# Designs tried in a protein design run: peptides against a protein of PDB entry 4N7V. Part 199

Target 1, 222 residues: chain A of PDB entry 4N7V
Amino acid sequence: TLRSITSPLVAHRLKPIRQKTKKAVVSILDSEEVCVELVKEYASQEYVKEVLQISSDGNTITIYYPNGGRGFPLADRPPSPTDNISRYSFDNLPEKYWRKYQYASRFVQLVRSKSPKITYFTRYAKCILMENSPGADFEVWFYDGVKIHKTEDFIQVIEKTGKSYTLKSESEVNSLKEEIKMYMDHANEGHRICLALESIISEEERKTRSAPFFPIIIGRKP

## One batch from the design tools (peptide; made by RFdiffusion4, then SolubleMPNN)

Design b2_p29_5_s4 (from b2_p29_5, 9 letters changed)
Fold by OpenDDE base, seed 2:
Structure b2_p29_5_s4 (fold): chain B 222 residues (1-222), chain A 29 residues (1-29)
Amino acid sequence: as target 1 above (222 residues)
Amino acid sequence: MEEDEKEIEEKYEKELKEALEKFAKEEEI
C-alpha cells in the first residue's frame, strides 16, 4: 500500500511557493494545496500534460489532464481543472501515481524543515523548532556565535572559531569537550521547552477551533 | 520584535530557495 511507504503529506501553515524542475513544476498554493505539474516540451514550448492536485491534509488527490490531454502551455500557476477529472483518497490512489505523490511528499517535507513553527528566545540563544515531522528539526543560534542544528539523523555543531562537525551517535555526544557540553545542555533544554509549548498550544488550538496559533514567537532577544 | 521576525524570515527563505534548487537538480519524478 501507499501508506506502507509514506504518510499523507501535510501542507498546513506553509507559504505559497512554486519550484520548476526539469520534468515538473511543484507548488504550494494559497489554499495550501500541493500541485505537481508534469511538463513536456514540444517545438521549444513547455506544456503541462498532467496535474496532481493534493489537498492540504494529503488525503485527497485530484488528477486531471489539461486540454483533453493535449496539454496546456506552462504558466505562472497550474492550469484550471477540466471536466475530465479523477478524484482519489490517499488509500485508493492507483499505484501508477505513487511515485508522483512521493515526490510531492518529499518536496513538502523539505519546505516544512525550513519553516519555523516556534521561535524561542532564551538568555543565551535563539531556538527554532521547524514544521517537519516526525522529529522536527531544531536549531539553536547562540548570541556568541555557537550554532547547534538537531535533526532526526544527526547533530551538527558550529563552534565560535567556525569549526564544524557532525555527531551521529550518543557516544559521540558523550565524548564532547566540557565547554561544548554546556552549549548542548542549553540546546537540549530549549528543545524540551519548545516541544512542551508545542503540545500545550496545539491543545488550546484544538479546543478553541480558532485561527492557527502557529507560527509563534516566545520571549524577546536580550 | 519585528526586526527579529524579519531576520528569521529572510534567513529561512534564503535557505529554502537554496535547498529547493538542489532538490530540483537531484530529485526525479
Scores: peptide ipSAE 0.551, ipTM 0.911, DockQ to the pose 0.780
Fold by OpenDDE base, seed 3:
Structure b2_p29_5_s4 (fold): chain B 222 residues (1-222), chain A 29 residues (1-29)
Amino acid sequence: as target 1 above (222 residues)
Amino acid sequence: MEEDEKEIEEKYEKELKEALEKFAKEEEI
């Protein structure tokens, strides 16, 4: 199943963006929908032959073939749906479209990893929790120049000297110099707080069903 | 505060652009 390969993409709160790739243009629209335009070149002109439009929650996929499959000239936005529109749920998406969906998902995940959800200013650092999930990227910018970047896969440390290294295991983290451990401890605390706040705010957002609460900024630089 | 927010935004916009360029080259449909 598609679900065994990927989860539904989530494009909520993402800023609109349009990126041309080798064979496609992928976009996040103002509506927070995600579009994959499959591009073909004919006589030095690019044409959109197929469009996957994915809902912001990733659960609905609308597929259409512009101009009866002849293609529509590539423009600054996806071509409007015309005839022969197919609509699928995530779980009913034909296998032939799974790769394209996964491509969109990877794109969205990348955008999310560079989209601040929570910015938290501590006494010593700026903490930034990103939108990607699970295991959102978390960055800490210490005012003295130290930086820590946490992902699901690694922790990157940039020391005051500019020395940079990556940690991939708990044992490596435990082997850090005592001075660096202090920064790591602060980073971990900031991370904990951001996750706690994310949970609380998300719950209130659900209850209120109003405008999005995120992104948010908490605290002030000293 | 506004300057700090702008700095953060500009950083991630730049990083996103660079990451997307890499994505566009390496990822295939």
Scores: peptide ipSAE 0.551, ipTM 0.912, DockQ to the pose 0.730
Fold by OpenDDE base, seed 4:
Structure b2_p29_5_s4 (fold): chain B 222 residues (1-222), chain A 29 residues (1-29)
Amino acid sequence: as target 1 above (222 residues)
Amino acid sequence: MEEDEKEIEEKYEKELKEALEKFAKEEEI
């Protein structure tokens, strides 16, 4: 199943963006829907032959073929669906479209990893929790110039000197100099707080069904 | 928007642009 490969993409709260590749254009629309435009070149002109439009929650996929599959000239936005429209749920998406959906999902995850969800100012640092999930990226910018970037896969440290290194295991973290451990401890605390706040705020957001609470900024720079 | 908030926004916009350029080159559909 598609679900065994990936979860439904989530494009909520993402800013509109359009990225061209060799064979496709991927977009997040103002509606927070995600579009994959499959591009073919003919006579030095690029044409959109197929479009996958994915809902902001990833659960609905609308597929259409501009001009009956003849294509529509590539423009600054996806062509409007006019003919040959199919609509699928995530779990009913034909296998032939799974790769394209996964491509959209990876794109969205990348955008989410660069989209602040929570910005938290501490006494010593700016903490930023990103939108990507599971295991959201977390960055800490200490006011003295130290930076820590946490992902699911690694922790990157940038020292005051600009020296950077990556930690991929607990043993490497445990081997840090005492000075760096202090920064790591603060980063971990900021991370814990952001995750706790995310949970609480998300629950209240669910209850109120009002405008999105995120992104949110907590605290002020001292 | 406070200066610090603007700095954060500008940084991640830049990083996103760079990451997307890499994505466009490395990822295949």
Scores: peptide ipSAE 0.555, ipTM 0.913, DockQ to the pose 0.723
Fold by OpenDDE base, seed 5:
Structure b2_p29_5_s4 (fold): chain B 222 residues (1-222), chain A 29 residues (1-29)
Amino acid sequence: as target 1 above (222 residues)
Amino acid sequence: MEEDEKEIEEKYEKELKEALEKFAKEEEI
């Protein structure tokens, strides 16, 4: 099943964006829907041959073929759906579209990893928790120039000298210089706080009929 | 505070643009 290889994409709270790729244009719309426009070139003109429009929660996929499959000239926005629209749920999406869905999912996950959800200012750093999940990216910008970037897969450290390195195991983290460990300890504390606040805020958001609480900024630069 | 927020926003917009350009070149449908 598609679910065995990916989860439904989530585009909530993402800003609209349009990105041209080699064979497609991928977009997040104002509606927070995600569009994949499959592009073909004929006589030096690009045409959209197929469109996958995915709901913001990833659960509904609308597929259409502009101009009866002849294609529509590539423009600054997806072509409007015409007749001959197919609508699928995530769980009943035909296998022939799985790769395209996964492509959209990777795109959204990338955007989410660069979309702040929580910004937390400490006495020593700016802490930023991103929208991607599970294992949201977490960045710490120390005011003295040190930077730490945590992902699910690695920790990147940029020292004051500009020296950059990546840690991929606990043993490597444990082998850090004492000075760097102090930065890591602060980063970990900031991360813990952001995760705790995310949980609390998300729960309150669920209980209330309010506008989205995220993105949120906590604290102030000293 | 507004300047710091703007700096963060501008940085991530730039990083997103760069990451998406890489994505556009390396990712296949």
Scores: peptide ipSAE 0.557, ipTM 0.912, DockQ to the pose 0.723

Design b2_p29_6_s1 (from b2_p29_6, 9 letters changed)
Fold by OpenDDE base, seed 5:
Structure b2_p29_6_s1 (fold): chain B 222 residues (1-222), chain A 29 residues (1-29)
Amino acid sequence: as target 1 above (222 residues)
Amino acid sequence: DEEEEEKKEEEERRKEIEEEMKKLEEEYF
């Protein structure tokens, strides 16, 4: 089943974005729907041949073939569904579309990993906890130019010199130069605080049944 | 200023997304 491969994508609270590759354009719309446009080139013009439009909660997939399958010229937005529209639930999506749905899901997860949930300004850095889950990405932009990016799988460090490297184990982290360790210590503290705040804010959201509190910004740049 | 910094950070994130999406295209298409 599709569900055994991936969960329904979640595009809630994501800002609109449009990302083009060679064979596809994938978008998050103002409506928080996700669109995959399948692109083909003909006579030096790109055409959208197929569109998957996925609801913000990932549970409804609308598929259509622009211009009766002849394709529609690629534009700055997905072509509007006009005819030959099929609508599926997540669990009823034909297998032939599963790979494309997975592509959309991976895109959304990627965008979530780049979408601030909590922004926290410290004396030394802008700390950002992202929307992806589990194991949300955490970025630290130090005001002096150092950057640290933590994911579930690795820690990337960009030094003042522009030197970049990736750490994948605690042993590698422990082997860091003392000067970099200071940045890591600050990043870890900022991360701890963001996780604590996320928990507190989420609990308050649950209690109040109010509009979502996220994204949130805490503090000010000095 | 803060606006220029935010724009720079957003552009870097967009670039990172673009690079990862190229890899995903090769995987899924």
Scores: peptide ipSAE 0.624, ipTM 0.940, DockQ to the pose 0.867
Fold by OpenDDE base, seed 4:
Structure b2_p29_6_s1 (fold): chain B 222 residues (1-222), chain A 29 residues (1-29)
Amino acid sequence: as target 1 above (222 residues)
Amino acid sequence: DEEEEEKKEEEERRKEIEEEMKKLEEEYF
């Protein structure tokens, strides 16, 4: 099943974005729907031949072939569905579309990993917990120019000099210079606080059943 | 200026997305 490969994508709270590559354009719309436009070049013009439009919760997929399959000239937004429209739920999506759905899902996950959920200003840094899951990315932008990026898989450090490196094990973290350890300690503290705030805010959001509380900004730059 | 910093950070994130999307295209197409 598709569900055994990926979960439904989640595009809630994501800002609109349009990303073009050679073969596709993928977008998050103002409606928080996700569109994959399959692009083909013909006579030096790009045409959209197929569109997958996925609901913000990932559970509904609308597939259409613009202009009766002849294609629609690539524009600044997906072509409107007019004909040759099919609608599927996530669990009944034909297998031939699974890779395209996975592509959309990976894009959304990528955007989520770059989308602030909680921004927390400390005395020394702007800390950002991102929207991706599981294990949200966490970025720390120190006001002196140091950057730390934590993921489930690694920690990336960018020093004041612009020197960058990736840490993938505890031994590498433990071998850091003392100066860098201080930044790491601060990053870890900020991360803990953001996770705690996320939990508290999410619980309160659940109780109120109102508009989303996220993204949220805590504090301000000193 | 915080607004200028936010724009700069957003631009950096957009560039990172662009680079990763090139890799994703190669994987899926």
Scores: peptide ipSAE 0.627, ipTM 0.941, DockQ to the pose 0.917
Fold by OpenDDE base, seed 3:
Structure b2_p29_6_s1 (fold): chain B 222 residues (1-222), chain A 29 residues (1-29)
Amino acid sequence: as target 1 above (222 residues)
Amino acid sequence: DEEEEEKKEEEERRKEIEEEMKKLEEEYF
């Protein structure tokens, strides 16, 4: 089943974005719906031949073929659905569309990994916990120019000189220079605090049933 | 100022998204 491969995508709280590649355009709309436009080129003009429109919670997929499959000229937004519209639930999506859904899901997860959920200013850095899950990305921008980016898979360090490297094991982290370890220690503390705050705020959000609490900014730049 | 720094960070993230999307195209198409 599709569910055994991926979970429904979640586009809540994401800002609108439109990304064009050679074969597709993928968008998050103002409505937080996700659109995949399949693009073909004819006589130096790009046409949208197929559109998958996915609800913000990922559970409803609307598929249509502009102009009865003839295509619609590529524009600054997805073409409006007219006739010959198919609507599916996530669990009833035909297998032939699973790969396209996965593509949309990977895009949304990527955008989430770049979307601030919590911004926390410390004495030394701007810390940012991102929206992706599980294992949200965590970025630390030190005011002196050092940057640390933590993901579930690696830690990337950018030093003041612009030297960049990636760490994938605890052994590599332990082998760092003492100066860099100080930055890492601060980053880890900021990460701990953001995770703790996320938990507390999420619990209060669950209880109140009001407007979303995220994204949130804590503290201010010194 | 803070607004200028935020815009710079957003632009960096946008570039990273663009680079990863090129890889995704190769994987899925």
Scores: peptide ipSAE 0.623, ipTM 0.940, DockQ to the pose 0.874
Fold by OpenDDE base, seed 1:
Structure b2_p29_6_s1 (fold): chain B 222 residues (1-222), chain A 29 residues (1-29)
Amino acid sequence: as target 1 above (222 residues)
Amino acid sequence: DEEEEEKKEEEERRKEIEEEMKKLEEEYF
């Protein structure tokens, strides 16, 4: 099943973006829907031949073929659905579209990993918890130029000198120089605080049932 | 200022997205 390969994508709270490659254009719309436009070139003109429009919660997929399958000239936005549209639930999506859905999902996950959910300013750094899940990315930008990027898979460190390296195990983290450990300790504290704030804010958001509280900024640069 | 810094960070993120999307296209198409 598709569900055994990927979960429904989640595009809530993401800003609009349009990313063009050679064969496709993928977009997050103002409506937080996700569109995959399949592009073909004819006589030096690009045409959209197929569109997958995915709901913000990933559960509904609308598929249509612009201009009766002849294609619609590529523009600054997806072509509007007209006639002969198909609508599927996530669990009923035909297998022939699974790869395209996965592409959209990977794109959304990528955007989420670069979308601030919580920005927290400390005395020493700008800390950012991202929207991706599980295991949200966490970035720390120290005002002195040190950078730490934590993901589910690794920790990247950029030192003041510009020297960059990646840590993939606890043993590597433990082998860090004392100076770098101080930055790591601060990063870990900032991460803990952001996770705590996320929990508290999410609970209040649940209670109020109002507009989203995220993204949020805590404090300001000193 | 903070707005200029945020704009630079957003542009860097956009470039990273662009690079990763090229790889994803090769994988999925």
Scores: peptide ipSAE 0.626, ipTM 0.941, DockQ to the pose 0.918

Design b2_p29_6_s2 (from b2_p29_6, 9 letters changed)
Fold by OpenDDE base, seed 1:
Structure b2_p29_6_s2 (fold): chain B 222 residues (1-222), chain A 29 residues (1-29)
Amino acid sequence: as target 1 above (222 residues)
Amino acid sequence: SEEEEEREEEEKRRKEIEEEMKKLTDEYF
C-alpha cells in the first residue's frame, strides 16, 4: 500500500513556493495545496502533460491531463483543471501515481524542514524549530558565529573558524571539545524550550480553535 | 537589519531547496 511507504503529506502553514526542475515543477499554492506538474519538452517548448494536485492534508489527489492530454505550455502557475479529472483518496490512489506522490511528499518534507515554526531568541543565539515532523529540524545561530543544526539523523556544527563537521552518533557528540560542548548545551536547552513551547501553544491552539498560532517568534535579538 | 538578515536566510534556504530538488528530481524521474 502507499501508506506502507509514506504518510499523507502535510502542507499546512507553508508559504507558497514554485520549484522548477527539468522534468517536473512542484508548487505549494496559496491554498496550501501541492501541485506536481509533469513537464515534457517539444520543439524547444516545455509543456505540462500531467498534473497531480494534492490537498493540504495530503488525503485527496486530483489528477488531470491539460488540453486533453496534448499538454499545456508551462507557465508561472499550474494550468487550470479540465473537464476530465480523476479524484482519489490517499488510500485509493492507483499505484502508477505512487512515485509521483512520494516526490511531492519529499518536497513538502524538505520545505517543512526549512520553514520556521518557532523562532526563539536567547542571550547568545537565535534558535529555530522547523515545521517538519517527526523529529523537527532545529537550528541555532549563535551571535558569535557558531552554528548548530540538529536533524533526526545528524548534528552539524560550524565553528567560529568556519570549520564544519557532522556528528552522527552520541559517541561523536561526547567527544566534542569542551568549548563546543558549551554551545551544544545551550543549543539543547533552547531545543528543550522550543519543544515545550510548541506543546503549550499547540494545546492552547486546540482549545481556542482559532487561526493558527504558528509561526511564532519569542523574544528579540539583544 | 533583522529584516535583511531574515531575507538573506530565506534566500539561502530557497537555494538549498533548489539544489536538493534537482537531486530529488533526478532520482524520481
Scores: peptide ipSAE 0.651, ipTM 0.943, DockQ to the pose 0.930
Fold by OpenDDE base, seed 3:
Structure b2_p29_6_s2 (fold): chain B 222 residues (1-222), chain A 29 residues (1-29)
Amino acid sequence: as target 1 above (222 residues)
Amino acid sequence: SEEEEEREEEEKRRKEIEEEMKKLTDEYF
């Protein structure tokens, strides 16, 4: 099943974006829907041959072929659906579209990993917890120029000198020089606080059922 | 200013997205 290889994409709270590549254009719309436009070039003109429009919760997929499958000239937004529109639920999506759905899902996860959910200012740094899940990315921008980027898979460090390196194990973290360990300790504390706040705020949001509480900014730069 | 720093960070993130999407597109198509 599709569910065994990916979960429904989640585009809630994401800002509109349009990314053009050689063979596809992927967008998050103002409606928070996700569109994948499959592009083909004819006589130096790009045409949209197929569109997958996915709901913000990832559970509904609308597929259409612009201009009766002849294609519609690529523009600054997806072409409007007209004829031969198919609508599927996530669990009923034909296998022939699974790879394209995965492409959209990975795009959304990438955007989420670059979208602030919580911004927290400490005495020494600007901390940012991102929207992706599980294991949200966490970035720390120290006011003195040091940067730390934590993901589920690695930790990237950029020192004041511009020296950059990636850590993928606890052993590598433990081998850091003491000065860098101090930055890491602060980053870890900021991360703990952001995760705690995320939990508390999410619970309150659930209870109130009001407008979204995220993204949120906590504190101010000293 | 804080707004200037935010814009700079957003620009960096947009560039990172663009680079990763090139790779992803090559992988899928």
Scores: peptide ipSAE 0.651, ipTM 0.943, DockQ to the pose 0.905
Fold by OpenDDE base, seed 2:
Structure b2_p29_6_s2 (fold): chain B 222 residues (1-222), chain A 29 residues (1-29)
Amino acid sequence: as target 1 above (222 residues)
Amino acid sequence: SEEEEEREEEEKRRKEIEEEMKKLTDEYF
């Protein structure tokens, strides 16, 4: 099943973006829908031959072939749906479209990993919890130039000198120099606080049923 | 200013997305 290889993509709270590549253009629209435009080149002109438009919650996929399948010239936005539109639920998506859906999902996850959900200013650093899940990326930008980037897979450290290295195990973290451990300790504290705040804010958002609280900024740079 | 720094960070993230999407597109197509 499609669900066995990917979950429905989630594009809520993401800003509009359009990324052109050689064979595809992928977008998050103002509506938070996700579009994959498959591009072919004919006579030095790029044409959109196929469009997958995916709802913000990932559960509805609309597929159409612009200009009766002849393609429509690539523009600054996806072409409007034409005749012979197919609409599928996530669980009923034909297998031939699974790879393209996965591509869209990977794009959304990438954007989410770079979209601030919580920004928290401490005495020493700007901490940022991102929108991706599970295991949201967490970035710490120390005011003195040190940077720490935590992901589900690794911790990247950039020292004041610009020296960069990646840690992939707890043993490597434990082997750090004491001066770097101080930064790591602060990063971990900021991370804990952001996760706690995320939980609290999400609960209040649920109770009030108001406009979305995220993204949120807590504190200010000293 | 903080606003200028935020714009610079956003542009940096956009460029990173662009680079990763090039790789991802090559993988899928």
Scores: peptide ipSAE 0.650, ipTM 0.943, DockQ to the pose 0.902
Fold by OpenDDE base, seed 4:
Structure b2_p29_6_s2 (fold): chain B 222 residues (1-222), chain A 29 residues (1-29)
Amino acid sequence: as target 1 above (222 residues)
Amino acid sequence: SEEEEEREEEEKRRKEIEEEMKKLTDEYF
């Protein structure tokens, strides 16, 4: 099943974005829906031959073929669905579209990993917990120029000199210079606080019928 | 300003997304 390969994508709270590549254009709309436009080139003009429009919760997929499959000239937005429209639930999506859904899902996950959920200003750094899950990315931008990027898979450090390296094991983290360990300790504390805040805010959000609380900014840059 | 910093960070993130999407597209298509 598709569900065994990927979960429904979640585009809630994501800002609109449009990314053009050679073979596809993928977008998050103002409605937080996700569109994959499959692009073909003919006579130096790009045409959208197929569109997958996915709901913000990932559970509904609308597939259509512009101009009866002839294609629609690539524009600044997806073409409106007019011809050859099919609507599927996530669990009823034909297998032939699974790869394209996975593409959309990975795009959304990428955008989420770059979308602030919680911004927390400490005395020394701007900390950002991102929207992706599980294991949200966490970035720390120290005011002195040091940067730390934590993911589920690695920790990237950018030193004041611009020297960049990636840590993939606890042993490598333990082998850091003492100066860098201080930054790491601060980053970890900021991360802990952001996770705690996320939990508290999410619980309160669950209890209220108001608009989403995220993204949220805590504090101000000193 | 803080607003300028936010715009710069957003631009950086957009560029990173663009680069990763190029790779991802090559993988899928």
Scores: peptide ipSAE 0.652, ipTM 0.943, DockQ to the pose 0.920

